# Designs tried in a protein design run: peptides against a protein of PDB entry 4Z5W. Part 9

Target 1, 305 residues: chain A of PDB entry 4Z5W
Amino acid sequence: IPDVFLELNKLWYFSAQSNLFNGEMPRSLSNSRSISLLSLRNNTLSGQIYLNCSAMTNLTSLDLASNSFSGSIPSNLPNCLRLKTINFAKIKFIAQIPESFKNFQSLTSLSFSNSSIQNISSALEILQHCQNLKTLVLTLNFQKEELPSVPSLQFKNLKVLIIASCQLRGTVPQWLSNSPSLQLLDLSWNQLSGTIPPWLGSLNSLFYLDLSNNTFIGEIPHSLTSLQSLVSKENAVEEPSPDFPFFKKKNTNAGGLQYNQPSSFPPMIDLSYNSLNGSIWPEFGDLRQLHVLNLKNNNLSGNIP

## One batch from the design tools (peptide; made by RFdiffusion4, then SolubleMPNN)

Design b1_p29_7_s3
Fold by OpenDDE base, seed 3:
Structure b1_p29_7_s3 (fold): chain B 305 residues (1-305), chain A 29 residues (1-29)
Amino acid sequence: as target 1 above (305 residues)
Amino acid sequence: SPPPGFITTVSDVAEEVKKKKEELEKLLK
């Protein structure tokens, strides 16, 4: 990418996704005063990520996903006072979340999907201080770590939590009960154990629950049949979605489905590929907004309602 | 059938297309 962005004093949006750009990010781009949205996703950019947050006063969205960047996560990003959305997916950092992210009050949406992030306990302890954090994607990190269950963890404004395919151990953490606005939870493809907690059914905004491919035991909580968002058509408040899309990875050679917003996911309960027992509750029939109920590959018995 | 998929924020398809473009560019040099 040429170092010509100093002349582009009116550049508000720069998207150069899915090209063949290599080398470092241009210094003139890292110092752009005008840019609000920067996307360089799916290139071969390398070196360390550096942004001059004192210059980049208009930066609101950053997508650098699927690049060959190296080094540490930029600890100065919290100084970008308008920066809301960050997609650092598939950047191999081999790092922990910087302590400076405790001060990242502008942050609303963060993805580190498949970014070799380490220490989930530290990551969650830091990110809980981001008071405006609504979307958190940590898929394909923290390999074989334990999902912390510390009740003091609090994500008050969290709407989307995705921590899939980490081989995480532990149980469904009780601290999630402190996130009453949670809409989408994906903890699939882990090694989570214990019972599915009944308090999940108290998350009135929860329309998408994926606990598939874990080691959960016991009965399906009856409280899941009373999830308010699946009983009634709530007016989906069009909330500002992340500027980055989501992809549901299929294990089939068929390309993953793209979802531009969390609201584009079908209302779903997926508890498949566990060791759940007992009956299927007939009251699942009350979930009139539910599109997908997946209970396959469990130890369930009795009548299908 | 394998377990259902999980959610990410990257497209494997977009990366495959990029890899093919890089291979083609190397053949044209």
Scores: peptide ipSAE 0.452, ipTM 0.828, DockQ to the pose 0.686
Fold by OpenDDE base, seed 1:
Structure b1_p29_7_s3 (fold): chain B 305 residues (1-305), chain A 29 residues (1-29)
Amino acid sequence: as target 1 above (305 residues)
Amino acid sequence: SPPPGFITTVSDVAEEVKKKKEELEKLLK
């Protein structure tokens, strides 16, 4: 990318996605006062990520996903006072989330999907201080760590939480009950154990629940048959609008399905590939908005209602 | 059948296209 962004003093939106750009980010770009939306995703950019937050006063969205950046997560990003959305997916940091992110009050949407992030306990302890955080994607990190169950963890405004495919141990953490606006939860492809907690059915905005491919035992909580977002349409699902798309990974060589917004996901309960027992509750028939109920590959018995 | 997929913010298709483009560009140099 040429170092010409000083001359582009009115440039508000720069998108150069899915090209063949290599080398480092131009210094003039890292100092752009005009840019609000910056997307360089799916290139071959390298070096350390550096943004001059004192210069980049209009920066609201940053998408650097699927680049060859190295080094540390930029600890100064919280100084970008208008920065709301960050997509750092598929950047191999091999790092912990910086402590400075406790002060990241502008942050609304964060993805570190497949970014070699370490220490989930520290990550969640830090990110709970981001009062405006609505979307958090931490998929493919924290390999073989334990999902913290510390009751003091609190994500009050969280709408989308995705921590899939981390090989995480532990149980469904009680601190998630402190997120009453949660709409989408994906904890699939972990090593989570214990029972599915009944309080999940009290999350009245939860329309998408994926607990598939874990080691959960016991019965399906009857409270899941009363998820209000799945009973009636009257619960207007407020869309968290991150400036980055979601992808549901397919286990086949076929590419993942793209979802531009969390609301584009079909209303779903996926409890498949666990060790759940007991019967399928007939009251799942009350979930008139449910599109997908996946209970396959469990130890369920009795009649199919 | 394999377990269902999980959600990411990375497109496997876009990454494969990128890799193929990078490989092609290396072959043309």
Scores: peptide ipSAE 0.456, ipTM 0.834, DockQ to the pose 0.709; fails the geometry check
Fold by OpenDDE base, seed 4:
Structure b1_p29_7_s3 (fold): chain B 305 residues (1-305), chain A 29 residues (1-29)
Amino acid sequence: as target 1 above (305 residues)
Amino acid sequence: SPPPGFITTVSDVAEEVKKKKEELEKLLK
């Protein structure tokens, strides 16, 4: 990418995603006062990520995902006072979340999906201080770590939590009960154990639950048949979605389906590929908004209602 | 059938899902 952004003093949106750009991010871009939305996703950019937050006063969205950047996560990002959305997916950091992120009050949406992030305990302890954090994606990190169950963890404004495919050990953490606005939870493809907690059914906004491919035991909590978002169509509060898309593989086919916002996901309960026993509750029939109920590959018995 | 995929913010999930499928298939044998 040429170092010409100094002359582009009115550039508000720069998207150069899905190209063949290589080398480092140009210094003039890292110092742009005008840019609000920056996407360089899916290139071969390298070097360290550096942003001059004192210059980049209009930066609101940053997507650097799927690049060959190296080094640490930029600890100065919280100094970008308007920065709300960050997608650092598929950047191999091999790092912990910086302590400075405790001060990241502008942050609303963060993805480190498949970014070789380490120490989930530290990450969650830091990120809980982000008072405006609504979307957190940590898929494909923290390999074989234990999911913290520390009751003091609080994500009060969290709406989307995705920590899939981490081989995480532990149980469904009780601290998630402190997130009453949670709409989407994906903890699939881990090594989580124990029972599915009944308090999950108290999350009135939870329309998408994926606990598939874990080691959960016991019965399906009856409280899941009372998930309010799946009983009645609540007025979906038009909430600002993250500026980055989500991807989920639905079928055996190559690639993931793109979802531009969390509300585009079908209402779903996926408990498949566990060791759950007992019956399928007939009260699942009360979940009139439910599109997908996946209970396959469990030890369930009795009648199908 | 293999388990459905998980959510991420990048399109290239297929290879990771494949690896995890293979790991699961080894555990079920």
Scores: peptide ipSAE 0.373, ipTM 0.753, DockQ to the pose 0.257; fails the geometry check
Fold by OpenDDE base, seed 2:
Structure b1_p29_7_s3 (fold): chain B 305 residues (1-305), chain A 29 residues (1-29)
Amino acid sequence: as target 1 above (305 residues)
Amino acid sequence: SPPPGFITTVSDVAEEVKKKKEELEKLLK
C-alpha cells in the first residue's frame, strides 16, 4: 500500500479488503486524522500493528483480520478514544490481552477469533472493565484452558458472547448470570462438564444458545422452556451491530455461512452431542419463536412430544 | 454427521480465494 494518506485529508472510509497487499501498514495511514473506518482484512500485511491514537482521533472501526501481522497486541489502543469495533481475527499474536484494555471505555465489539490468545482468566478479568463491551468473540483461543467460574466477573452490557472451539474445561460459569442482556451465547466445541444450570432460563433476551459438543450431564433444565425471547416476539431494537460479519462454520475445514448481524441468526437451542439424560419437556412447544431445537446425540429417553 | 458448527468472525473461503489468486499470479509470471 503506498504511503500517500497524508494528502487524503478527507478520507473517512478506507476499504482495501481481499487484495494482495503485502509489507507493513503505511505510516501515513497510521497517522490519519480523517479516517473513521479502516479495513485491511484478508491481505498479507506484516510487521507490528501500530496506530498513532493521538493523531487518529476519528477512528471508530478497525478491521485487520486475516493478515500476517505479528508481535504483541498494541497496548495503546485504549488511547483511541472513539475506537468502538476491533476485528483482529486470524492474526497470530501468541499473547495475552494487555492490562491497558481495562481502560478501553469506547470498546463495544471485539474479536480475537483464532488469534493465538492465551490466559482466558486474565483476558476476562481485564475485559470486564470495558463498560460498553456488547460483543466479545474469543473462538479458537485458550486451547485446553479452564473457563473461570469466579462469581465476581461482571459483563453487565454483554449481548453476544462467543467462546467456541477452545477445548475449554470447567462448567457453565455463574458469572454469566450477571449479564441480563445476553442475546447470543456460543460455548460449543469445548470440554465443559457438569449440569446445564437452571438460571440460563432467566436470561430473558437469550434467543440463541449453543452448548453443543461438550460433556454436559443430567437433565435439560425445565427453565429453558420459559425463555421469554423465544415465547414472545420482543421488539428487538435494532441496536448497532458490530462492523464485522459473523460466520457459522459447519466444520473445521468448511467455509462459514455469513451473518451480518447477530439478529440474523435463527432463534436456536442446540444441546446436541452431550451426555444429557431424562425426557424432552413437552413445554418446548411453548417456544413459538424457536426455529431450531437440536437435542441429537444425547442419552435422552421417553416420548417425543 | 459431524457436530453442528460454531461461530467465528472469519471465513476460510476468503483465504482460499486469496490463495487461488496468489497461485494464479505466480503462474502468470
Scores: peptide ipSAE 0.416, ipTM 0.803, DockQ to the pose 0.688

## One batch from the design tools (peptide; made by RFdiffusion4, then SolubleMPNN)

Design b1_p30_7_s1
Fold by OpenDDE base, seed 5:
Structure b1_p30_7_s1 (fold): chain B 305 residues (1-305), chain A 30 residues (1-30)
Amino acid sequence: as target 1 above (305 residues)
Amino acid sequence: EEEEKLEKELKEKLEKLLEEQKKKVSNIVT
């Protein structure tokens, strides 16, 4: 990419995604006062990520996903006072979340999917201070760590939490009960154990629950038959979605289905591939908005309602 | 009787493990 962004003093939106750009980010781009949205996704850009937040006063969205960047996560990003959305998916940092992210009050949406992030306990302890954080995607990180169950963790405004395919140990964390606005929860493809907690049914906005491919035991909580978002057609207030799309990828090499908004996911309960026992509650019939109920490969018994 | 029960439990466990190996991973990413 040429170093000409000083001359482009009115450039508000720069999208150069899905090209063949290589080398480093131009220094003039990292100092742009005009750019609000920056997307360089799906290139071969390299070097260390550096942004001059004192210069980049209009930066609101940053998508650098699927590049060959190296080094640490930029600790100065919280100084970008208008920065709301960050997508760092597939960048191989091999790092922890910077402590400076405790001060990241502008942050609304963060993805580190498949970015070799380490220390989930530190990551969640830091990110709980981001009071405006609504979307958090941490899929394919934290390999074989323990999901912290510390009740003091608080994500009050969290709407989308995805921590899939981390081989995480532990239980469904009690601190999620402090997230009453949670709409989408994916904890699939971990080593989570214990029972599914009844308080999950109190999350009135929860329309998508994936707990599949874990080691959960006991009965299905009856409270899941009373999930308000699945009983009644709530007028889902279309809140502003993250500036980055989601991809439901089947296997490592297939193209994923693209979902531009969390609301584009079908209403779903997936409890498949656990060790759950007991009966299927007939009151699952009250979930009139439910599109997918997946209970396969459990120890369930009795009649199908 | 006990051997047949153990063989049945082992077979069910093996079938479950084989079905687990055949699982298609589906992940939400960005």
Scores: peptide ipSAE 0.485, ipTM 0.851, DockQ to the pose 0.066
Fold by OpenDDE base, seed 1:
Structure b1_p30_7_s1 (fold): chain B 305 residues (1-305), chain A 30 residues (1-30)
Amino acid sequence: as target 1 above (305 residues)
Amino acid sequence: EEEEKLEKELKEKLEKLLEEQKKKVSNIVT
């Protein structure tokens, strides 16, 4: 990418996504006063991620996903006072989330999907201070760590939580009950154990639940048959989506289906590949908005309603 | 009897592992 952004003093949106750009990010781009939206996703950019937040006063969205950046997570990003959306997916940091992210009050959407992030306890302890955080994607990190169940953890405004394929141990954390606006929960492909907690059915905005490929035991909570977002259409709050797309990958090598918004996911309950027992509740028939009910590969018995 | 039990348990474990390997990993990423 050429170092010409000093002359582009009116440039508000820069998208150079899905090209063959290599080398470092231009210094003039890292100092741009005009840029609000920056997307460099799916390139071969390298070096340290550096943004001059004192210069980049208009920066609202940053997508650097799927690049060859090295080094630490930029600890100065909270100084970008308008920065709402960050996508750092597939950047191999091999790092913890910086302590400075406690001060990241502008942050609304964060993805570290497949970014070699470590220490989930520290990550959640830091990110709970981001009062405006609505979307958190942490898929393919924290390998074999324990999902913290500390009741003091609080994500009041959280709408989308995805922590899939981490091989996390522990149980469904009680602190998620403090997130009443949760719409999408994916904890699939972990080593989570215990029972599925009944309070999940009290999350009235929850339309997408993936607990598949865990070690859950006991009965399916009857309260899941009363998820209000799946009973009636009225609660589809069109909230501002993250400025980055989601991809549901089928296997490591297949092109994922792109979802531009969390609301584009089909309403789903996936409890497949657990050790759940008991019957399928007939009251799942009340979930008129449910598109996918996946209960396969459990120890369920009785009649199919 | 014990050998047949062990062979059955090993076979069920192998079938379960083979079924786990056949699981299509479906991850939401960005």
Scores: peptide ipSAE 0.481, ipTM 0.849, DockQ to the pose 0.074
Fold by OpenDDE base, seed 4:
Structure b1_p30_7_s1 (fold): chain B 305 residues (1-305), chain A 30 residues (1-30)
Amino acid sequence: as target 1 above (305 residues)
Amino acid sequence: EEEEKLEKELKEKLEKLLEEQKKKVSNIVT
């Protein structure tokens, strides 16, 4: 990418996604005063991620995912006072989340999926201070760590939590009951154990639950048949639309990058590949909005209702 | 035979889920 962004003082949106760009991010780009949305996703960019937050005062969204960046997570990102969304998926950091992220009040959406992040306890302890955090994706990190169950953890505004494929140990953490706005929970492909807690059925906005491929035991909580988002249409869970402006393609002929419509998550309960026992509750028939019920590969018995 | 079949199905499901998770992560945070 050429180092010409100093002259582009009106550049508000820059997307160079899914190209063959290599080398470092241009210094003029990391100092851009005008850029609000920056996407360099799916390239071969390398070096240390550096953003001059004192210059980048308009930066609201940063997508650097699927690049060859190295080094530490930029600890100065909380100084980007308008930065809401960060996608650092598939960047191999081999790091912990910086302590400075406790101050990241502008942060609404964060992904470190497959970014070699370490210490889930520290990560959650830090990120709970992000009061505006709605979407958190930590999939493919924290390999074989224990998912902290500390009841003091609080993600009050969390709508989406995905921590899949980490081989995490522990139980479904009670601190998730402090997230009444939770719409999507994915803890699949871990080594989580114990029973599925009944309080999950009290999450009135929860329309997507994936607990598949764990070691859960006991009965399916009857309270899951009472998930209000799945019972009635009136609780139309506004799909967690990423706070990205879905630029509705205005019908102008220019070959604008099809942002693949985020494939709407189907209303789903996946409890497959566990050690759950007991019967399938007939009251699952009350979940009129449910598209997918996956209970396969368990120890369930009785009649199918 | 059944174990090898199950292991193969688990590998294929893991690969599919990794691809689905890549899409999910992409769709939620971008």
Scores: peptide ipSAE 0.034, ipTM 0.585, DockQ to the pose 0.027
Fold by OpenDDE base, seed 3:
Structure b1_p30_7_s1 (fold): chain B 305 residues (1-305), chain A 30 residues (1-30)
Amino acid sequence: as target 1 above (305 residues)
Amino acid sequence: EEEEKLEKELKEKLEKLLEEQKKKVSNIVT
């Protein structure tokens, strides 16, 4: 990418995604006063990510996903006072989240999907201070770590939490009960154990639950049959979605289905590939908005209602 | 020798099963 962005003093949106750009990010781009939206996703950009937050006063969205960047996560990003959305998916940092992210009050949407992030306990302890955080994607990180269950963790405004395929140990964390606005929870493809907690059914906005491919035991909580978002068609207020799309990959070689908004996911309960026992509750029939109920590969018994 | 061969075959079979399982993983990513 040429170092010409100093001359582009009116450039508000720069999207150069899915090209063959290599080398470092231009210094003029990291000092742009005009840019609000920056997307360089799916290139071969390298070096350390550096942004001059004192210059980049209009920066609201940053997508650097699927690049060859290295080094630490930029600790100065909280100084970008308007920065709401960050996508760092597939950047191999091999790092912890910086302590400075405790001060990241502008942050609304964060993805580190497959970014070799370490120390989930520190990550969640830091990110709980981001009071405006609505979307958190941490899939394919924290390999074989323990999911912290510390009840002091508080994500008050969290709507989307995705921590899939981390091989995480532990239980469904009680601190999620402090997230009453949670709409989408994916903890699939971990090593989570214990019972599915009944308080999940109290999350009235929860329309997508994936707990599949874990080691959960016991009965399916009857409270899941009373998930209000799945019983009644609530007028979901169209809240501003993250500026980055979501991808659900069915196979490694298939193009993932793109979802531009969390609301574009089909309403789903997936509890498949666990060790759940007992019966299927007939009251699952009350979930009129449910599109997918997946209970396969469990120890369930009795009649199918 | 036979035990080491069996452990190696089990490990390769487990790795192959884990790879096949990874191929079937339906994860949400960005």
Scores: peptide ipSAE 0.487, ipTM 0.836, DockQ to the pose 0.075

